# Designs tried in a protein design run: peptides against a protein of PDB entry 8OXM. Part 252

Target 1, 371 residues: chain A of PDB entry 8OXM
Amino acid sequence: FKAEFRLAGGVNLPKIIDCVGSDGKERRQLVKGRDDLRQDAVMQQVFQMCNTLLQRNTETRKRKLTICTYKVVPLSQRSGVLEWCTGTVPIGEFLVNNEDGAHKRYRPNDFSAFQCQKKMMEVQKKSFEEKYEVFMDVCQNFQPVFRYFCMEKFLDPAIWFEKRLAYTRSVATSSIVGYILGLGDRHVQNILINEQSAELVHIDLGVAFEQGKILPTPETVPFRLTRDIVDGMGITGVEGVFRRCCEKTMEVMRNSQETLLTIVEVLLYDPLFDWTMNPLKALYLQQRPEDETELHPTLNADDQECKRNLSDIDQSFNKVAERVLMRLQEKLKGVEEGTVLSVGGQVNLLIQQAIDPKNLSRLFPGWKAWV

## One batch from the design tools (peptide; made by RFdiffusion4, then SolubleMPNN)

Design b2_p24_1_s1 (from b2_p24_1, 16 letters changed)
Fold by OpenDDE base, seed 1:
Structure b2_p24_1_s1 (fold): chain B 371 residues (1-371), chain A 24 residues (1-24)
Amino acid sequence: as target 1 above (371 residues)
Amino acid sequence: DEEEKKLLEELLKKGEELLEELLK
């Protein structure tokens, strides 16, 4: 390991450490110090299984439909080493989080990312109608720019087209797999894009199995399909390639119901896999920038073994696990809102839910649904 | 679908031409 480290952005202040491998190659390692990397590691295994299913099907294999995975080496419950995907950037970093973000470069007269966040935070406790009106004002004055990612990276038109196609396929695959696994909305910092392949890498998988719906501000979208995510697909948006790739991915997932249920069942009952949303995690995920001052809990609170009285906690856990399995089974049957849908009908419903400004306006403002 | 691929390629080409005009 080199003695020098860089801080990656984000609340957890992950350390990027450059290390020389035994092969003499320099590699970046992301050391997370507060995240449960076991959840990430488990979800990577599930993604690998989904990829195996997608590779067995001729139609998904021909389209190269895969969810990108990364190597996770958990060192403890709260620490581990991520093999940082060299040549990836957070979508949020490209769009809004740097001084030269694409929104600032291409839309200098639009609202700043800070102005958008401020406006949406001011209405956070307001009605859904007021949230929707302010969200629409923000969206009108903060126009999508993610199309410029592929245009900046790929100057050759044929390469540009191929990479935009790869991006669209990656969004489709990750959206459907993410929906099946209940990953919900994804913060723009937790979606990386590969600067060479234009494929997405989802990191920080700490919300799974629809646990985002039990947050203080519930998730209202099945996956992140915000205006910039759609803008990166180009002129066809969610139509054509994206829709077809979603349908083909959903076909494979639904046809693999037994395998997926068996895997998820094993994981839900794994005592080493804490997928449940706890109140502290919920507060942490939806903490306001203003609330950062008080929640320095001196984590010198002793490991009081909260002797989990095994009986009552076990029954509540089992009921949550059963509910997750039932909902997963419904998704894999195409049951939405008590109705059995075709693959096309289910995919259409999910797309419409994900792009609906009413649903987006109700999301936690910290997740920047206008980006 | 090969026809839909061709239509997409044409739409993309037109989209590129429009983007080149907007970037001028």
Scores: peptide ipSAE 0.031, ipTM 0.562, DockQ to the pose 0.012; fails the geometry check
Fold by OpenDDE base, seed 4:
Structure b2_p24_1_s1 (fold): chain B 371 residues (1-371), chain A 24 residues (1-24)
Amino acid sequence: as target 1 above (371 residues)
Amino acid sequence: DEEEKKLLEELLKKGEELLEELLK
């Protein structure tokens, strides 16, 4: 290991360490402290299974539809080694970095990322109507710029087009797989883009199985399909390639229902896989930037009193697991809001839900739904 | 200008669909 480390962004200050392998190759590793990497490891296994299903289908294989995976080695419940996604950048860093963010570079007269966040935080406890109006004002004065990612990185027009296509396919695959697994909206720092492939890498998979819907500010979108995410697809936006790749991915997922249910069932009942949302995790995920300073939880609070009857906890857990499995089965049948939809109908509903400014305006402001 | 823009968007969409088929 080299003595130097870099801090990756995020509350837990993950350390990027360069290590030399036994093969003499330098490899970057992310060491997360205090995070349960087991959830990430389990979700990577599920993604590998989804990738196996996608590779078996001719239409998804031809389109190279895959969700990007990384190696996770959990060392403990609070420590592990991640293969650092070398040659990736958080989309949030590219878009809204304070110094050199693409919004500031290409739209210097728009609202700053800070101004947008402030405006949305001011209305956080207001009506849905007030949230929507302020969100529309923010969106009008914060125009998307993510198209410039591929334009900056890929100067050759043929390469640029191939990479924009790879990006669009990656967004489609990750969106549908993410919806099936209930990953919900993803913070802009938890979506990495590969600077060589233009493919997305989803990190920090601490919210799965629709547990984002039980947050203090519940998720209102099936996946992140914000204006910048769409702008990166180019002029066709969500139409054409994205929609077709979503439909082909959804076809494979629905046709693999029994396999997916069996896998998720095993995972939901794995006592080593804590996927449930707890109040502390919910607070952590929706902390205000102002509250980040004071919540050093000296959680030296005595572990004593939460011995509520093991039987009631187990029954509550089993009911949540059963509800997750039932909802997964509904998704894989195309049941949305009590109606059975075709693949095209289901994908259309999901896209409309994900891009609806009314849904986006209701998201937690910390997740920057205007980006 | 709006009709010409719409026609250009349709042509681009068709071009991208054709290129997608060629890159499969």
Scores: peptide ipSAE 0.115, ipTM 0.719, DockQ to the pose 0.011
Fold by OpenDDE base, seed 5:
Structure b2_p24_1_s1 (fold): chain B 371 residues (1-371), chain A 24 residues (1-24)
Amino acid sequence: as target 1 above (371 residues)
Amino acid sequence: DEEEKKLLEELLKKGEELLEELLK
């Protein structure tokens, strides 16, 4: 192990360590706390099962629709190592890095990332109307640049086009599976991009089963489909490849209802899998100073043994688990807002919800909905 | 020209759909 470490982005500021294996290969490792590793490990197993379902279907197999997974290795009762995806970068580091972010390089006359953030923080406690107006002003003066990721990394036009397709397919697959599982906290530091494959790697999977909707500032979008995410798809945006890949992924998920329900039921009732949002976790997720530079002390959630009476916890837990299973069953039937939708109708509704500036303007500022 | 822009966007969309089918 090297003595030097880097901080990864994300809530828990996981430590990136470099190690040399007994095979002489240098490997990056991500070190997280116990609870985060368990949540990530469980969600990686669910993604592997979703990948198995996607590989069985001819249409999703031809399109190579997969969610990128990483290996979680427990080291001790309190620590573990994630196999770090070598050759990945947070999309936030590429787009809005303070020193050499793509927005600063390609759009030097636009608002800085800091100016955008400050403007949205100033209206955080204001009306939805005031938030919407300021968000539209920020968006007008902060234009998308994520198309330049593939243009910088892939100089050959045929390779560039293939990688842009791989990116678009990865966004579609992860968006639909993420929606079915109710993944939240999809800020720009929790989504990595592979510099070789252009595929996305989702990290920090601690907000699942729509628990983002019970945050102090509720999540208002089904997945991240912000302007930079769309700009990376090229001129067709959410139309063509992205929409078709979403529909084919949703079709496989809906046709796998019994399997997905059985798996999620086992996970929800696993006493070792803490998926429930607690007030301290909720505060921690949304008290982040938006200055990514300040090492906020990880409030180790370990020390508050709030001895909640075991009996009242169990009844409340079971009711929340039942509600999660019911909502998952509705999604897999195409039930949205009390109406049964076709696959195309459901995917269209989710896309419209994810790109709606009114929904985006209501998100917590630290989610960076303008990026 | 907005009509020329729209035509170029439609041609690009059809080209991307064709290339997606060829790369399957």
Scores: peptide ipSAE 0.067, ipTM 0.694, DockQ to the pose 0.011
Fold by OpenDDE base, seed 3:
Formats: sequence, C-alpha cells, structure tokens
Structure b2_p24_1_s1 (fold): chain B 371 residues (1-371), chain A 24 residues (1-24)
Amino acid sequence: as target 1 above (371 residues)
Amino acid sequence: DEEEKKLLEELLKKGEELLEELLK
C-alpha cells in the first residue's frame, strides 16, 4: 500500500488508495467507510448471474447487453475495498462539477447546478404542485448536455456511434435489471461512466428491493432516465436502441423467473445481508443541512428497549421478505398495478414513469432529478 | 414541417436499427 490517498467525491468521501499487487502492478482501490459493502458484494453476484442469463440468450448476447460489475472485498460491516474502476468518472462529476462541468461549459447562461439545487430545496416541504412548477422552471433553465460526453471522448464518427450505442445499451440493461431488483438511490454520484467504453457502472447498491419507496421522501421512478441520461442516447432518445434493449433485457428476466426468485429468496433470508431500510440509513440518505447539527453520535441510547421479542421481529421480517418476493414475482410476470402487461407494455410503462416530470419533481432534491 | 420532422425521426430510427444490426 502507498501511504498517499486521494479523496473520491461523494458524501462518504471514499478514499482512493493505490495498492501494489503481488504481481508488481499498481491497482487503485476505493476504501468506503461506514457503508455495508456486503450489500454491494451480494448485488454484484446478482449482476453476474443476470449477465450469465443475458449471455445465454442469442438476442441479448448479440447486443452485448451486460451490467458492469466490479470486485468488492468486504472487510467489515462498515468497511471494505472496492476495485476502483480505473477510467470511470461519476456522471455528476462530468455534468455538474462546479465550474468545469459540462453544463457550465456548454450552457454558461443556464442556471448553475447550485441554483437548481437551492430552488428544489426551498420547495422540498411544499405541495406536489409547487414542486412540479419549480422543477419545470429549473428544467427550462437547465438544458441537457450529456450528448457532449461521447462527442468529447470519441472524435472518430464510427467510434462515436459505437460508443453511443454501447452507452444506450448499458443504460437499458442496468435500468431493467435495476428495476427487477428494485435498486434505489440512483443519484448522479452513484452512476459512473467508463471513459473508454461509455458503459455505466452502478455503485452504492445499498438501496435494493424497492426500499427506496419507504424513505421519508419515497422514490417515485423505477430507474434514472433523466434528461441528461436521455441526451446521451442522441436524437432517438428512448425511442430506438434503448427501448429495444429494455424489451430484450425484460424478456430474458421474465423467462428466467424461477432462477431469479430462487436466488433472491436465498439472499433475502441471508442473515449477513441487511437489505432492510433502517431509520439511521434513511436519515443518512436524505440528510437535510439542518439535521447535521443534531447527529451527535448518541451511540449510547439504550439498546435495551429495541429488544422487542425476537419472535415478533422475525415475524415482521419474514412478512417483509415475503412481500418483496411477491412483488418480484409480479414484476417477472409483467404484473403492474394488478394488470398483466406484455414485455413491450411493461417497458413502456416503466419508461413513462421514469420520464414523468411529476414523478421526477417529487424525488429528494439530493437525487438531482433535473440532471 | 412537423410531418417532415416525424419522417426524418423515423428514418433516423430505421438507420440506427440497421447500424445496430451491422454492429452485432
């Protein structure tokens, strides 16, 4: 290990350490503190299984549909080593990194990322109508620029097209797999883009199985399909490669129902896999600037009273796990709001839900739904 | 103008489908 470390951006300030392997090669490692990297490790195994299913299907294999995975070595419940994906950048860093972000470079007269965030924070406690109006004003004055990622990185037109295609396929695969698994917290710092492949790498997989819906500000979208995400696909947006790749991914997931249910069932009942949302985690994910002052670590609040009878906790946990499995089975059958949909109908509903400005305006301001 | 724009969007969509098949 080198004595020097770099800070990666993000709320947890993960430490990038350079490790010299036994092979003499330097490898960057991301050391996350305070996060349960077991969740990330388990979700990477689920992604590897999904990739195996996608590689077995001829249509998804031809399209090279994969969800990008990374190596996770959990060291403890609160620490681990992530293989830093060398040559990846958070989409938020490219788009909205202070004065050097693509929005500032290409749209210098638009609202700043800070102005957008401030406006949405001011209405956080307001009605859905007021949130929607302010969100529409923000969107009007903060126009998408993510098309410039591929244009900056890939100057050859043929390479540019291939990379934009790879990006669109990666968004589609990760969106559908993420929806099936109920992945939440898909903010712009939890999605990396590979600067060489244009593929997405999803990190921080601690909000799964729709646990984002039980946050104080519930998640209202199935995946991130915001205006910049769509702008990166080019002129066809969601109505081309993206839709077809979503449909082909959903076909494979639905046809693999038994395998997916069996694996998720084992994981839901694994006592080492704490997928349930707890109040401290919810508070951490949706911290208000006002709440930073009162998080004195009163680690000493009596662990005594939360000894509810182990039997009642186990029964409540089992009921939540059963509900998660039932909802997963519904998704894999195409059951949405009590109606059985075709693959195309289900994918269409999910796309419409993900792009609906009413759903986007209701998200926690930290999710940055205008980006 | 709007019909021509829709036709252009459909042609671009078909062109992208063809290029997707060539790049498989």
Scores: peptide ipSAE 0.122, ipTM 0.727, DockQ to the pose 0.011

Design b2_p24_1_s2 (from b2_p24_1, 16 letters changed)
Fold by OpenDDE base, seed 5:
Structure b2_p24_1_s2 (fold): chain B 371 residues (1-371), chain A 24 residues (1-24)
Amino acid sequence: as target 1 above (371 residues)
Amino acid sequence: DEEEKKLLEELRKKGEERLKEMLK
């Protein structure tokens, strides 16, 4: 192990360590706490199952629709190492790094990332109308630049086009599977991009089964489809390749309803898989520092033995688990807002919800909905 | 590197032109 470590960003401030293997290869590894590693490990197994379903279908296999997964390696009872994808970068580091971020490089006359965040924090406790107006002002003065990622990394035009297509397919697959599993907390530090494949790697999977909707500032979008995410797709945006890949992914998920329900049921009733939102976890997730560099001390989750009054907690837990299963079944049937939609209708509704500036303006400022 | 700065500025201009064509 090298003596130096880097912070990956995000709430849990995971440590990136560089390791030289016995094969002489340098490998980056991510070190997280036990509980985060367990949640991530469980969700990686679900993603591997989803990838198996996608590989069995001819239409999704031809499109190479997969979710990027990483290996979780437990080191001790309290720590583990994620085998980090060598050559990945957080999309937030590329876009909004304070020194050399792509927004500063390509749009030097736009608002700084800090100015955008400050403006949205000032209206955090204001009306939805005031939040919307300030969000529209921020968006007008902070134009998307994520198209330049593939242009910087892939100089050959044919390779550039192929990698932009790989990116678009990765966004589509992860968005639909993420929606089905109810993944939240999809901020710019929890999404990595592979510098060689242009595929996304989703990390910090601790907000699942729509538990983001019960946060103090509830999540209002099904997945991250912000202006920079769309800009990375190029001129067609959400139309054509992205929409078709979403529809084909949704078709496989809906046709695999029984398998997905059985897997999620086993996970919801696993006493070792803490998927429920705790008030302290909710508070921690929405106390993000203004500066991504501010080391908030990890409140060791160890000390508050809230003495679980066992009996009332079990009945409340079962009712939450049943509601999660019922909502998952609705999604897999195409039931949205009490109506049964076709695959195309459901995907269209989800895209419209994800790109709606009214929904985006209502998100917690630390989610950075303008990026 | 001055060549890298020139390349980045040329990419920026091409990106802005394409964005203007898309908003028409």
Scores: peptide ipSAE 0.000, ipTM 0.262, DockQ to the pose 0.012
Fold by OpenDDE base, seed 4:
Structure b2_p24_1_s2 (fold): chain B 371 residues (1-371), chain A 24 residues (1-24)
Amino acid sequence: as target 1 above (371 residues)
Amino acid sequence: DEEEKKLLEELRKKGEERLKEMLK
């Protein structure tokens, strides 16, 4: 370990530490001291399994469909070491960094990221109609710019095209795998893009198995497919490569139903894997930036001896686990809204749900659905 | 198939060991 560390930012102030391996290679490590990395570690194992399934299938293998994974070493329930995703940047940092974000650089006359957030926060408790109207106004005055990521990083047109294709495939794979695992919408800071591969890395996997639907502001999209995410695909958007890669990923997932159910069942009943949404986690995930200052560190470690009276919690837990498994089975059968869909029909529905501005307008404003 | 079986078996074994630790 080097004596110096950097802060990665965020509420938990994760420390980036450079480590020299036994091989003499320097590796950056992210040390999270306040987050439960077990969920991330477990989800990385599930992603590795999904990648194995995708590599076995000729059509997904030919397309190089993979979900990017990183190494997670949980040290405790609240601490661990992550392999820092070297050469990655949060898409949110690239897009909406306050100083030099791509929106400000390419669209200087558009609303600032702060103005957009403020407008959406003002209507957070309003009707869906009011949210939709304000969201449309925000979207009109905050045009997507994520196309410029690949254009800035890849100056050679052939490389640019290849990297845009890699990005599109990465979004497709992560979207479908994320939908199957119920990851829901992802905050723009929890999606990293690799500056060399243009592939996405999903971090902070604290919402899984559709637990985002039981948040105070429930998730309304199956995955993040916001305007900037789509803009990064280029002129074809969700059509062509993205759609086909989603379909091929969904085919593999549906054909692997028994394997995926078995994996998820083992995870849901793993008592060390706290996948359930709790009020504190819900507050943390949907905390207002203004409320970040008022969560005094005085949540003393001691008061979480809520001795879970084992009996009543167990029945409620089992019912939630059963519902998750049932819903996973439905997804893997292509059952949406009580109707059995083809792979193409299911993927189409999911894409339409994910890009619907009515669904996006209802998301928690802190997650920046306009980005 | 062998790596998938191995990973499933490792997940299962970890789950079973953890269940045994919580039942103690």
Scores: peptide ipSAE 0.006, ipTM 0.325, DockQ to the pose 0.021; fails the geometry check
Fold by OpenDDE base, seed 2:
Structure b2_p24_1_s2 (fold): chain B 371 residues (1-371), chain A 24 residues (1-24)
Amino acid sequence: as target 1 above (371 residues)
Amino acid sequence: DEEEKKLLEELRKKGEERLKEMLK
């Protein structure tokens, strides 16, 4: 280990350390000291398997449909070493950094990211109608700029076009696989973009199996397909390449039903894989910046052995696990809202749900649905 | 509690083996 460390951006201030491997190569490592990296490690294995399924299919292989994965070495329940995704930036840092963010640079007369956040926080406890009206006002005065990411990074037009296609394919693959696995908490800091490949890297995989729906402010979208995410695809938006890549990914997932069910069943009953939402995790994920001051860091690492008192929690846990498996089976059959849909019908419904301003306006303001 | 913990650990091991077999 080198004696020098760097702080990565974000709320948790993860330490970037340079490690010399036994091979003499320097590797940047991200040390997270507060997150359960076991969940990330397990979800990376699931993503690797989804990638294997996608590589076996000729149509998804030809399109190079993959989820970007990173190596996770859990050291303890709360600490581990992530292989730092060198050459990645959080989409939130590029878009909504206070001084040099793309919104400020390209749309200097729009609302600031802070003004948008403030407006949505002011209506957080209000009606869905009032949330929708304020969200539409915010969206009107905060226009998407993520198209400029590829334009800034890739000056050659042919490379630019190829990277925009790589981005669109990465969004499609991660959106559909993320939906199948019920991946939540897809805020702009949990999605990195690779500055060389234009592919997305999803981090902080601690909300899975639709546990985002049981948050105090439930998640109302199947994946992040916000205006900036769509703007990065260019003029075609969700049509053409994105839709086709979603359909081909969904086709592979549905045709792999038995495989995916067997894996998720094993993971749901893994005692080392705490996928269940707990009140402290829910509070942490949806805490107000104002409320951050009261959570004294003195919750000792040891007392969060939530010893699941096995007896009464087991029946409730088993019923939740069964419901997760049933819902996964429905998704893999194309059952949405009691109706069996074709792959195209299911993908269309998911796209419509993800882009619906009514659904987006209901999200927790920290998710930044206007970005 | 210890028998359930052993059974869960056996299920976990079987699951990891199945996962490894499926990745081959």
Scores: peptide ipSAE 0.009, ipTM 0.334, DockQ to the pose 0.026
Fold by OpenDDE base, seed 3:
Structure b2_p24_1_s2 (fold): chain B 371 residues (1-371), chain A 24 residues (1-24)
Amino acid sequence: as target 1 above (371 residues)
Amino acid sequence: DEEEKKLLEELRKKGEERLKEMLK
């Protein structure tokens, strides 16, 4: 190990450590100190399987539909080593960096990222109507700029077009696979972009199986399809390539129902895979700056009430696991709100839910739905 | 409880074997 480390951006300030392997090769490693990297490792295996299904299908293979994966080596329940995706940047770092973010460079007269966050935090405890009004004001004064990522990185017009297409395919594949798996917490620091391929790398896979819906501020969107995500696709936005790639991905997922159910069933009952939302994790994901002062560890909360009988815990867990499997089966059948939809109808509903400013305005301010 | 744990562990083992066969 080198003696020097760098901080990666994000709430957890993961440490980037350069490791010299026994082969003499330097490998950058991301060390997460608080997150259960076993969740990331398990979800990477599920993504590899989804990629295998996508490569077996001729239509998805021709479109090169894949979800980007990375190597995870869990060291403990709360520590491990991620292979740092060399040549990736968090989309949040490119868009809303305090010093040289693309919003500041291309839209210097718009609201700052800090002003947007402050406005949305001020209405966090307000009505949905007040949140919507402030969100629309923020959106009007914070216009998308993510189109400039591909324009800055790819100067050749033919390369630029191919990279914008690769980006759009990556967003589509990861959005549909993420929806099927119920992947949450898709904030701008948990999505990396590869500076060479323009493909997305999703990190921090700890909110899965729709557990984002039971957060204190529930997740109201199926995936991240915010205005900057759409702006990176260019003039066609969510229409054309993105929609067709979502439909072809959803078709493969629905046709692989038995395989996906069997895998998720094994994972839900794995005692080493803690996918359930706990109060401490919920507090950590949606921590308010005001709540840092009241986290005196009152170690004195009586150990008595947490002794729910082991039998009642197991029965409650089994009922949650069964509900997750039932909901996964519904998604894979195209059952949305009690109605059976075609692949095109289901994908259309998901796109509309993801871009709806009413849904986006209800998200936790830390998710940055205006970006 | 011990029979149910054994059944779950057998199902897990069969799932892992099927997963290994599908990844070949």
Scores: peptide ipSAE 0.009, ipTM 0.386, DockQ to the pose 0.023

